# Peptides against a protein of PDB entry 7PB4: the designs that were tried, part 257

Target 1, 105 residues: chain A of PDB entry 7PB4
Amino acid sequence: KMLNIKEYKEKLLSTLGEFLEDHFPLPDRSVKKKKKNIQESSVNLITLHEMLEILINRLFDVPHDPYVKISDSFWPPYVELLLRNGIALRHPEDPTRIRLEAFHQ
Target 2, 218 residues: chain B of PDB entry 7PB4
Amino acid sequence: DALQMAVGYFEKGPIKASQNKDKTLEKHLKTVENVAWKNGLASEEIDILLNIALSGKFGNAVNTRILKCMIPATVISEDSVVKAVSWLCVGKCSGSTKVLFYRWLVAMFDFIDRKEQINLLYGFFFASLQDDALCPYVCHLLYLLTKKENVKPFRVRKLLDLQAKMGMQPHLQALLSLYKFFAPALISVSLPVRKKIYFKNSENLWKTALLAVKQRNR

## One batch from the design tools (peptide; made by RFdiffusion4, then SolubleMPNN)

Design b2_p21_3_s2 (from b2_p21_3, 11 letters changed)
Fold by OpenDDE base, seed 4:
Structure b2_p21_3_s2 (fold): chain B 105 residues (1-105), chain C 218 residues (1-218), chain A 21 residues (1-21)
Amino acid sequence: as target 1 above (105 residues)
Amino acid sequence: as target 2 above (218 residues)
Amino acid sequence: MELAEQTLRLMVEELVILEAQ
């Protein structure tokens, strides 16, 4: 049973990775919008996969405070996507914090 | 059972001109209250009773008591909430009932099964910000509902105008901070970095019941 | 778009359940 769960989990993680790359890729930075001084905040955006990993890890590592602070690396459409689908919840008192939904509880 | 009889009474109304209409009403209302606070109500029971509370079928005192006991056993159907909002549009409920409904909606938000249709009502909720009595609770609801797609220039203007009229209210600042997060280009004004968002604790009326619901569903 | 989002939720839900085991 345990080996089967581990293998299944690994397969699910792989499938999730592929699925996220196919359906929810980061926007290509390639749109050379002209040089107007919008400080392109050189913040490297993380993938949705990385974002989910952070949220899952926080949920299990700190179950009493499972909230992650939204950094500039969090692409706002991904935050919206997670919230919209009930995958994540916003902190009731801090809009800069989100948690993964505790589906296991 | 006693609960089914009580729900049926509210749904169908009093069949006979019983001389003791008020005693019968009170008995059934107490039955609903007792079950709701002890065990919660099924989604179907909430669907029926929530609509009754907002339809204007009964007096404000009865509607208020019904609405206060809309505590789920497990989940609230989104359809029940949509129907409830439709009754708000008809305007047969009191201002106090509207306030209580928004408080309830915020308190029970996590127990609503889905949010897709509720999100479509965003514009309706946003329009209710103009009501000074509703504004704190509507801001809290919108804080929970707001997506990037909802953050439009006309809504930003309305929020800023409302802030100019009402002053720097904590609930407005909370919503504006969220708007700035999703659409920083639409809000040129420096908002004070508030580390803590303060909403009026809508959950206070149901805090004990909500804890019990969460414990039963674990 | 809606189907992909629903699928994402289901996958994450299952992953969380598996992590708890």
Scores: peptide ipSAE 0.633, ipTM 0.714, DockQ to the pose 0.331
Fold by OpenDDE base, seed 1:
Structure b2_p21_3_s2 (fold): chain B 105 residues (1-105), chain C 218 residues (1-218), chain A 21 residues (1-21)
Amino acid sequence: as target 1 above (105 residues)
Amino acid sequence: as target 2 above (218 residues)
Amino acid sequence: MELAEQTLRLMVEELVILEAQ
């Protein structure tokens, strides 16, 4: 049976999720405890998987303005990772906004 | 049993207190090698040992020996292969280990229980074509994996560019021929009609073991 | 570029192409 494009997509997303957990995990919370004075910014960092999901959804939901505002939940090394690999682009006028690269275009 | 003790040693790592670490390591490695070549390994044992071989937990010599004895008794779990590929991305394994892994993957391809998740890694394998040492084995793997939906214009262009750089390599020609079969409109270039597809014989390392596995499962 | 980062790009590229179909 030809794997339905939907099933293939779901499996690819699952494989990507596992891949991201293995290779690009969030930093362990344990390192932050030693320096007392850094305010525990109570900001829950999202996974790289969740970040990519947001970017992909925005690209297709709002193709005329595919940019997502970088929130405090976006771990800066992930943003840099996406930008340096040409997966995401920074908005030319607003450095706080990024878009997914339109690979289908 | 001796095999469980050996697998457990590799999984848990060397207990710090043993004075004769190297002798213990060699004993357990020989146990795994002997069982693998005689009877094959269970899918669970392959899952554990394959991950260990690619994780960088041990030295390259040990990892190479473990990987060479990843011979199934019956089947290899697809999940084990996916995990193994994930370790290749981390870059903790040597170039020689990567080559050996792709050779192993091609040789053991028919013993993998499912191929659905492996097919999702098509793009990753395709990217590895740029490595000259991996290219022959990756072409063979892609030849086994390629479906019509994988044959896209950008991949055709990359293969043609590789051919322009490397010349008309038999393994690359085999893959291009398959691409032309699935999507003749994307490949305007006349490919030489090769009656036989020739890949490097990746099976040579495991040929005897694979014959034994096939005989036991008949 | 690290192989992991290249792999990530290719996986995302494939996902975007699939989503557009």
Scores: peptide ipSAE 0.657, ipTM 0.423, DockQ to the pose 0.478; fails the geometry check
Fold by OpenDDE base, seed 2:
Structure b2_p21_3_s2 (fold): chain B 105 residues (1-105), chain C 218 residues (1-218), chain A 21 residues (1-21)
Amino acid sequence: as target 1 above (105 residues)
Amino acid sequence: as target 2 above (218 residues)
Amino acid sequence: MELAEQTLRLMVEELVILEAQ
């Protein structure tokens, strides 16, 4: 029974990864819009998969404070995507913190 | 081969220079339709054409006609189905194309070589239950896919909520009955044990074609 | 709500439920 759940979980994670790559890819870095002055903050944006992994891990590792601070590596459209779909919740007092919805409770 | 030229036309797209683009399109579409209904298509041809039909490369009328002739000679690759489902998520296809795809997927289910990756898309298909136009076909698909591991409390709640909204639909009752079979403790409601087949196979657009495929592969 | 976004939600819901198990 446990082995089947682990295998199913791994397969679901793989399918989720492929799904995210196909439907929610990061914007291609190649649109170098020539606007000179805005400091290309060399901030490596994380994938939506990595963002979800962080949120899921935080939910289970620290269930009493499941909130993750939004970093510059969080692409704003992904944050809004998670919030609008009820996958994540914003902290009521700190808009810079989000949590994964506790779908298991 | 006329079929290879037709598939190549859809894959590469119309060469800009042809004055009679619509006549050429219709010629190639008729070639694909004729071969598909008479002999079926190879798995590779289905892979190419199914992807094209759902990608939004062509207009809805063309996509619908392509999808209607996705009849296998022998088997359909699971990878082709997974790719097709990915296009449904992007939303470049019409609602009618989505309905047709789910009907096709149910009709062709036994001809898909493997089900492992398709089973991983269970959650995706389950989401589509909320679409009234898709719901009957999605219920049928889920009935074919559902394993004990898929029967979760949250999905039971969603199905019961859907039943409360839509009423006691035969296709929804079939799926709920299967859920109760796998997890009787999750469904306290007495479901009528309907002895009758919940899903009308009678409306399968491909019934004649599928009979022909089965006869050729015997 | 786009089908892709709904699908994402359900996949995440399922994943969270599986991790709690």
Scores: peptide ipSAE 0.646, ipTM 0.471, DockQ to the pose 0.501
Fold by OpenDDE base, seed 5:
Structure b2_p21_3_s2 (fold): chain B 105 residues (1-105), chain C 218 residues (1-218), chain A 21 residues (1-21)
Amino acid sequence: as target 1 above (105 residues)
Amino acid sequence: as target 2 above (218 residues)
Amino acid sequence: MELAEQTLRLMVEELVILEAQ
């Protein structure tokens, strides 16, 4: 039974990764609009997969404060996507913090 | 069922021949209040009673009591909320009823089944920011509803103008901080980094009931 | 787009439920 759950979880994670790459890729950085003065804010945007991993880990590692601070690496459309679909919730007192929905509760 | 009789009374209106209209009304109000606070109301009961509370069919005191007991057993239908907002546009409800409705809407926000139609009403809610009595609660509602697509230059200007008029209110700062998050290029003004947003606690009226609803639906 | 978003929610929900086991 435990082996089957682990294998199923691994398969689901793999499927989720592929699904996210296909349907929710990061915008291609190649639109270098040559406007010189936009400091390439060298902030590496994380993938939606990495964002979800951070949120899931925080939910289980710190269940009493499951909120993650939104960093500059969080692409705003991904944050909006998660909130819009009820996958994440904004902190009631801090707009810079979001949590994963506790679907297991 | 006593609740069905009470809801039916409000829906159909008082039977003309009742000599003791006030006692009958009070009996049915108490029935609705008792069930709502103990068990919550079904989505269908909320649909009927919320519409009645905002239609102007009864007096302000009755409408206020009905609205205060719009506590769900499980969920509130989005359609019920859209109908309720339509009654706000007709202007038959008092200013106090409008304030109470926005407080209710914020408090019950998580219990509303869908948000798609409510999100289409964004422009209507945003226009209500001009009402000083509604502004704190509307800011809280907009804080819950705002998407990147809603953040437009004209709305930023209106919020900044409102802040210039009313001062740096915590609820306006909360909404502006969210706008800056979605569209940093539209807000050149340095907003104070407040670590905490303070909205007026709209949930206080229903705190005990909401805790009970959350416990029953676990 | 809507179907993909719904699918994403279901996948995340299932993953969270599995992580809790």
Scores: peptide ipSAE 0.647, ipTM 0.667, DockQ to the pose 0.318

Design b2_p21_3_s3 (from b2_p21_3, 10 letters changed)
Fold by OpenDDE base, seed 2:
Structure b2_p21_3_s3 (fold): chain B 105 residues (1-105), chain C 218 residues (1-218), chain A 21 residues (1-21)
Amino acid sequence: as target 1 above (105 residues)
Amino acid sequence: as target 2 above (218 residues)
Amino acid sequence: MMEAEQTLRLMVEELVILEAQ
């Protein structure tokens, strides 16, 4: 049975999720808050899966400005991972913005 | 405390007003070096200084000197290592600093309080095997970290490919031997049973310091 | 490029192509 495009996409998303968990898990910074006053803003880092979802959504929702601002929730190793592999591109004039590569164009 | 002042200087950066920025920097750097080599540094001090050394806040010479004196009094926090690896991935540090970091990480491995989060970084360390300068030290690190769950077919293929390119390097052989131990079905190649895994421990820059740390914590 | 990173690229590429369809 030819998997319809939707079913195939769902399977691919699931496979990607498992792959990301296996190879690129986010390290838990959940070392117990000993109350020392360093207001390091407990910026909750997002998973690589969530980061990719944001980038994919932006690419299709706003194709004329597909760039996402790098937030503090973006773990720097993930940003670098996407950039060095040509999955994402940095904005030429604003290094704080990245886009997903438009592989469909 | 002179050490607290020195750490605070590196953390906050040079206060604009000091006419003699270089002399002040050198003074504080020497303070950190002296304390680190004599007594070791507290985990909190290592956390601050290690991140500074890898962030690119200072020049390569300063970063190298800071990193060389990241000697614990007792333990290194796993969180400090995770943060450090994050900076390495961003690529703001020099290649020489990366080499030094991996050497440091191997040397200090037993002094890291926990390994659970470091084990999650296995894939990032493995990606650094392609760098010829890093490869020997990364192999040693991976040898220390590798669990059965990390031994996957694609990693086996990559190690065999690296061996084909670089030759039968002792550090690659050591790691492959460990992989074969965990997953013998994935490695059909007869690896010579080298009884003694010789990672070049000979170049541990911290050998004397580590002996002193072990003696103080006995 | 590491095989895992290459695999990631291929998966993302395929997802983007599928989303455009």
Scores: peptide ipSAE 0.567, ipTM 0.835, DockQ to the pose 0.301; fails the geometry check
Fold by OpenDDE base, seed 1:
Structure b2_p21_3_s3 (fold): chain B 105 residues (1-105), chain C 218 residues (1-218), chain A 21 residues (1-21)
Amino acid sequence: as target 1 above (105 residues)
Amino acid sequence: as target 2 above (218 residues)
Amino acid sequence: MMEAEQTLRLMVEELVILEAQ
């Protein structure tokens, strides 16, 4: 039974990864444009997969404070996607913090 | 020059010490407006000013005026559009600013240098169809962006559901017609054969400016 | 087919439930 759950979880994670790449890709992957001098703070945006991983890990690692601070690496459309679908919740007092919905509670 | 000073003012923000903040703001805004409508703006100037207009740094009235004068001299950078879409999702801009942005995006679509990254945003634009105020303009944008690979069964269902709720809207019919063209097996419903696709004339705000841009680049 | 966003929610929901187990 436990082996089956682990395998199923791995399969689900793989399926989720493929699904996210197909339907919700990051726009910015292409332009490694070499232009040298403008200190555009090249904040590397993280994938939606990585965002979900961070949120899931925080939910289980720190259940008493499951909130993650929105960094510049969080692509705003992804944040909005998670919020509008009820996957994530914004902190009631701090709009810069979000948590994963506790679907297991 | 006066334009560089104006752009620099918007980028750096108002210097705290100026007693006449509103007069200075208006002066710089008029400078940007005058140059944009006469000559258009460089891609770099549009990048800076478009981000400012959507960041919520200034009030809605100022943001609206800046956005209305985002007229290219030659091209708009795709990166500027991607950044702009990111700002739309942060929720610091008004609903009217969002509508204006989509109208602008449709009107300026041919002046965007590349569309690869914009095409990756297809799903996010499609999600915006649920906003009744945005729906006509988003349909037009999606009509311009849609490729065969974007036509999925779930999107067809969503469009049909929207049609059931909103009725047979011309903009929705245009998009559905395009979907049927790419994937006829997914749309069993007979669509009225419309000889002409009618979108709301988003270009009306910039029609004269766009004609001038096209004439300068010929 | 379910909408992509709805499918995403269901996948994440299931993943969270599995992680709690």
Scores: peptide ipSAE 0.642, ipTM 0.413, DockQ to the pose 0.291; fails the geometry check
Fold by OpenDDE base, seed 3:
Structure b2_p21_3_s3 (fold): chain B 105 residues (1-105), chain C 218 residues (1-218), chain A 21 residues (1-21)
Amino acid sequence: as target 1 above (105 residues)
Amino acid sequence: as target 2 above (218 residues)
Amino acid sequence: MMEAEQTLRLMVEELVILEAQ
């Protein structure tokens, strides 16, 4: 039974990864390459998959404070995507912090 | 036609071999400008050119000129706006380009075909209120976008904090007044009853063009 | 797009439930 759950979880993670790449890709990174002009911190945006991984991990690693601070690496459209679908919630007092919805509770 | 050639040039980028790259660029830019101001651009042309202007493919001067001539013949596709916002999130646009984009977005708001996807970006726009240069235009945009469901306690707190920091700005007061209208229980502060909501509309770069668009579509 | 967003929610929900197990 446990082996089956692990296998299913791995399959689901793989399917989620593919799904996110297909439906919610980051804006085309191709334009990053050439102009090395130094100063404006090219904020390295993380994928929606990476963002979800961070949120899920935080939910289970720190259940008493499951909130993640929104960094500059968080693409705002992704944040809004998660919030509007009830996948994530903003901290009631600190709008710079979000948590994953505790679907297991 | 000349416009298709110009749009195609911007889309494909400069062909490496032309010694007269700057002259060719200027020629195509003038073609786009001329058509945009006289007749407006088709939604497809705006889709292409708007993304180019915000992608950082060209220099800031060129991008600014392209953005200034994003005048619709009829409508602007919502998808073009969403794509544009995505480019703004990619920290490659200058502050001046961001300001110009928000000014453009407010000016062209009524010509955008749909608002459903733009409304989903409400929180992104709201986050941009912290930028002093963007704040007036973002307030105006939010004033146009705000629905009752957008008026949340944390946003009210943020607006009040901004007011405490920046003072009682007319654009911020306008937005707060709308918030109070939708959720009076969240805003206990007495807002001055301003009879006229003054957004800086007076310096609309597109005023004449917008009048022409409205006349053509009547 | 609404269908994709709904699917995303369901997948994340299921993943969270599985992780709790």
Scores: peptide ipSAE 0.643, ipTM 0.668, DockQ to the pose 0.303; fails the geometry check
Fold by OpenDDE base, seed 5:
Structure b2_p21_3_s3 (fold): chain B 105 residues (1-105), chain C 218 residues (1-218), chain A 21 residues (1-21)
Amino acid sequence: as target 1 above (105 residues)
Amino acid sequence: as target 2 above (218 residues)
Amino acid sequence: MMEAEQTLRLMVEELVILEAQ
């Protein structure tokens, strides 16, 4: 039973990764090149996959404070996407913090 | 740059001598729309155009189109939002423009660089709950802004009165649940423990724009 | 687009449920 759950989880993670790359890719860096004066906020945006991993890990690692601070690496459209779809919730006291929905609860 | 010319046109206003004012206006509006939807707008461009859209300088149709293309390339300045709210107070914009602005503000909330000054406008936003057309979007905005310090007995009473008038709306319930979280002693009413806060997925009019931002940044 | 977002939610929901087992 455990082996099957692990295998299924791995398959689901792989499928999710592919799905996210196909449907929710990060915008290409190419548009940043032309406007010189935007200080290259050198902050590398993370993928939606990486964002979800952070949120899932925080939910299970720190269940009493499952909130993640929105960093500059969080592409705002991804944050909005997660909030709009009820995948994530904004912290009631701190709008800069979000949590994954506790679907298991 | 075509965009700079377009922004400059809106900022300076129509040059008196142009025989074809409407064609020129449409050309510049299309330029702004095309750039906004293809690349997003710089914070400075948003600052200028958002101010224009809410100032009443142009007609409602033009203002609506400008506001719909207020798509940031990166961030929106909080100062731009504060200025925009100041125009709402002056009342030169239509009711439909106000609704669109609140929808925009909710949709673009995460793109706003700072929230300190916006949080000071809490009382203004709360007063806008009395407008039935604004209420769903204002509730969503307030849900994002509400801190413990904002939860006062008079605001609780106003929300309960509003609920009595409008019924148990999901957006009001969401805000009341947050108020109960911060101040449980102020809300004696058993709120259904809605684990899931459903704000109307106001189909983010910018969903396609956000997709286009995603596609462009591919 | 709505379909992709719904699919994303379902996948994440399932993943969270699996992680809790």
Scores: peptide ipSAE 0.638, ipTM 0.400, DockQ to the pose 0.296; fails the geometry check

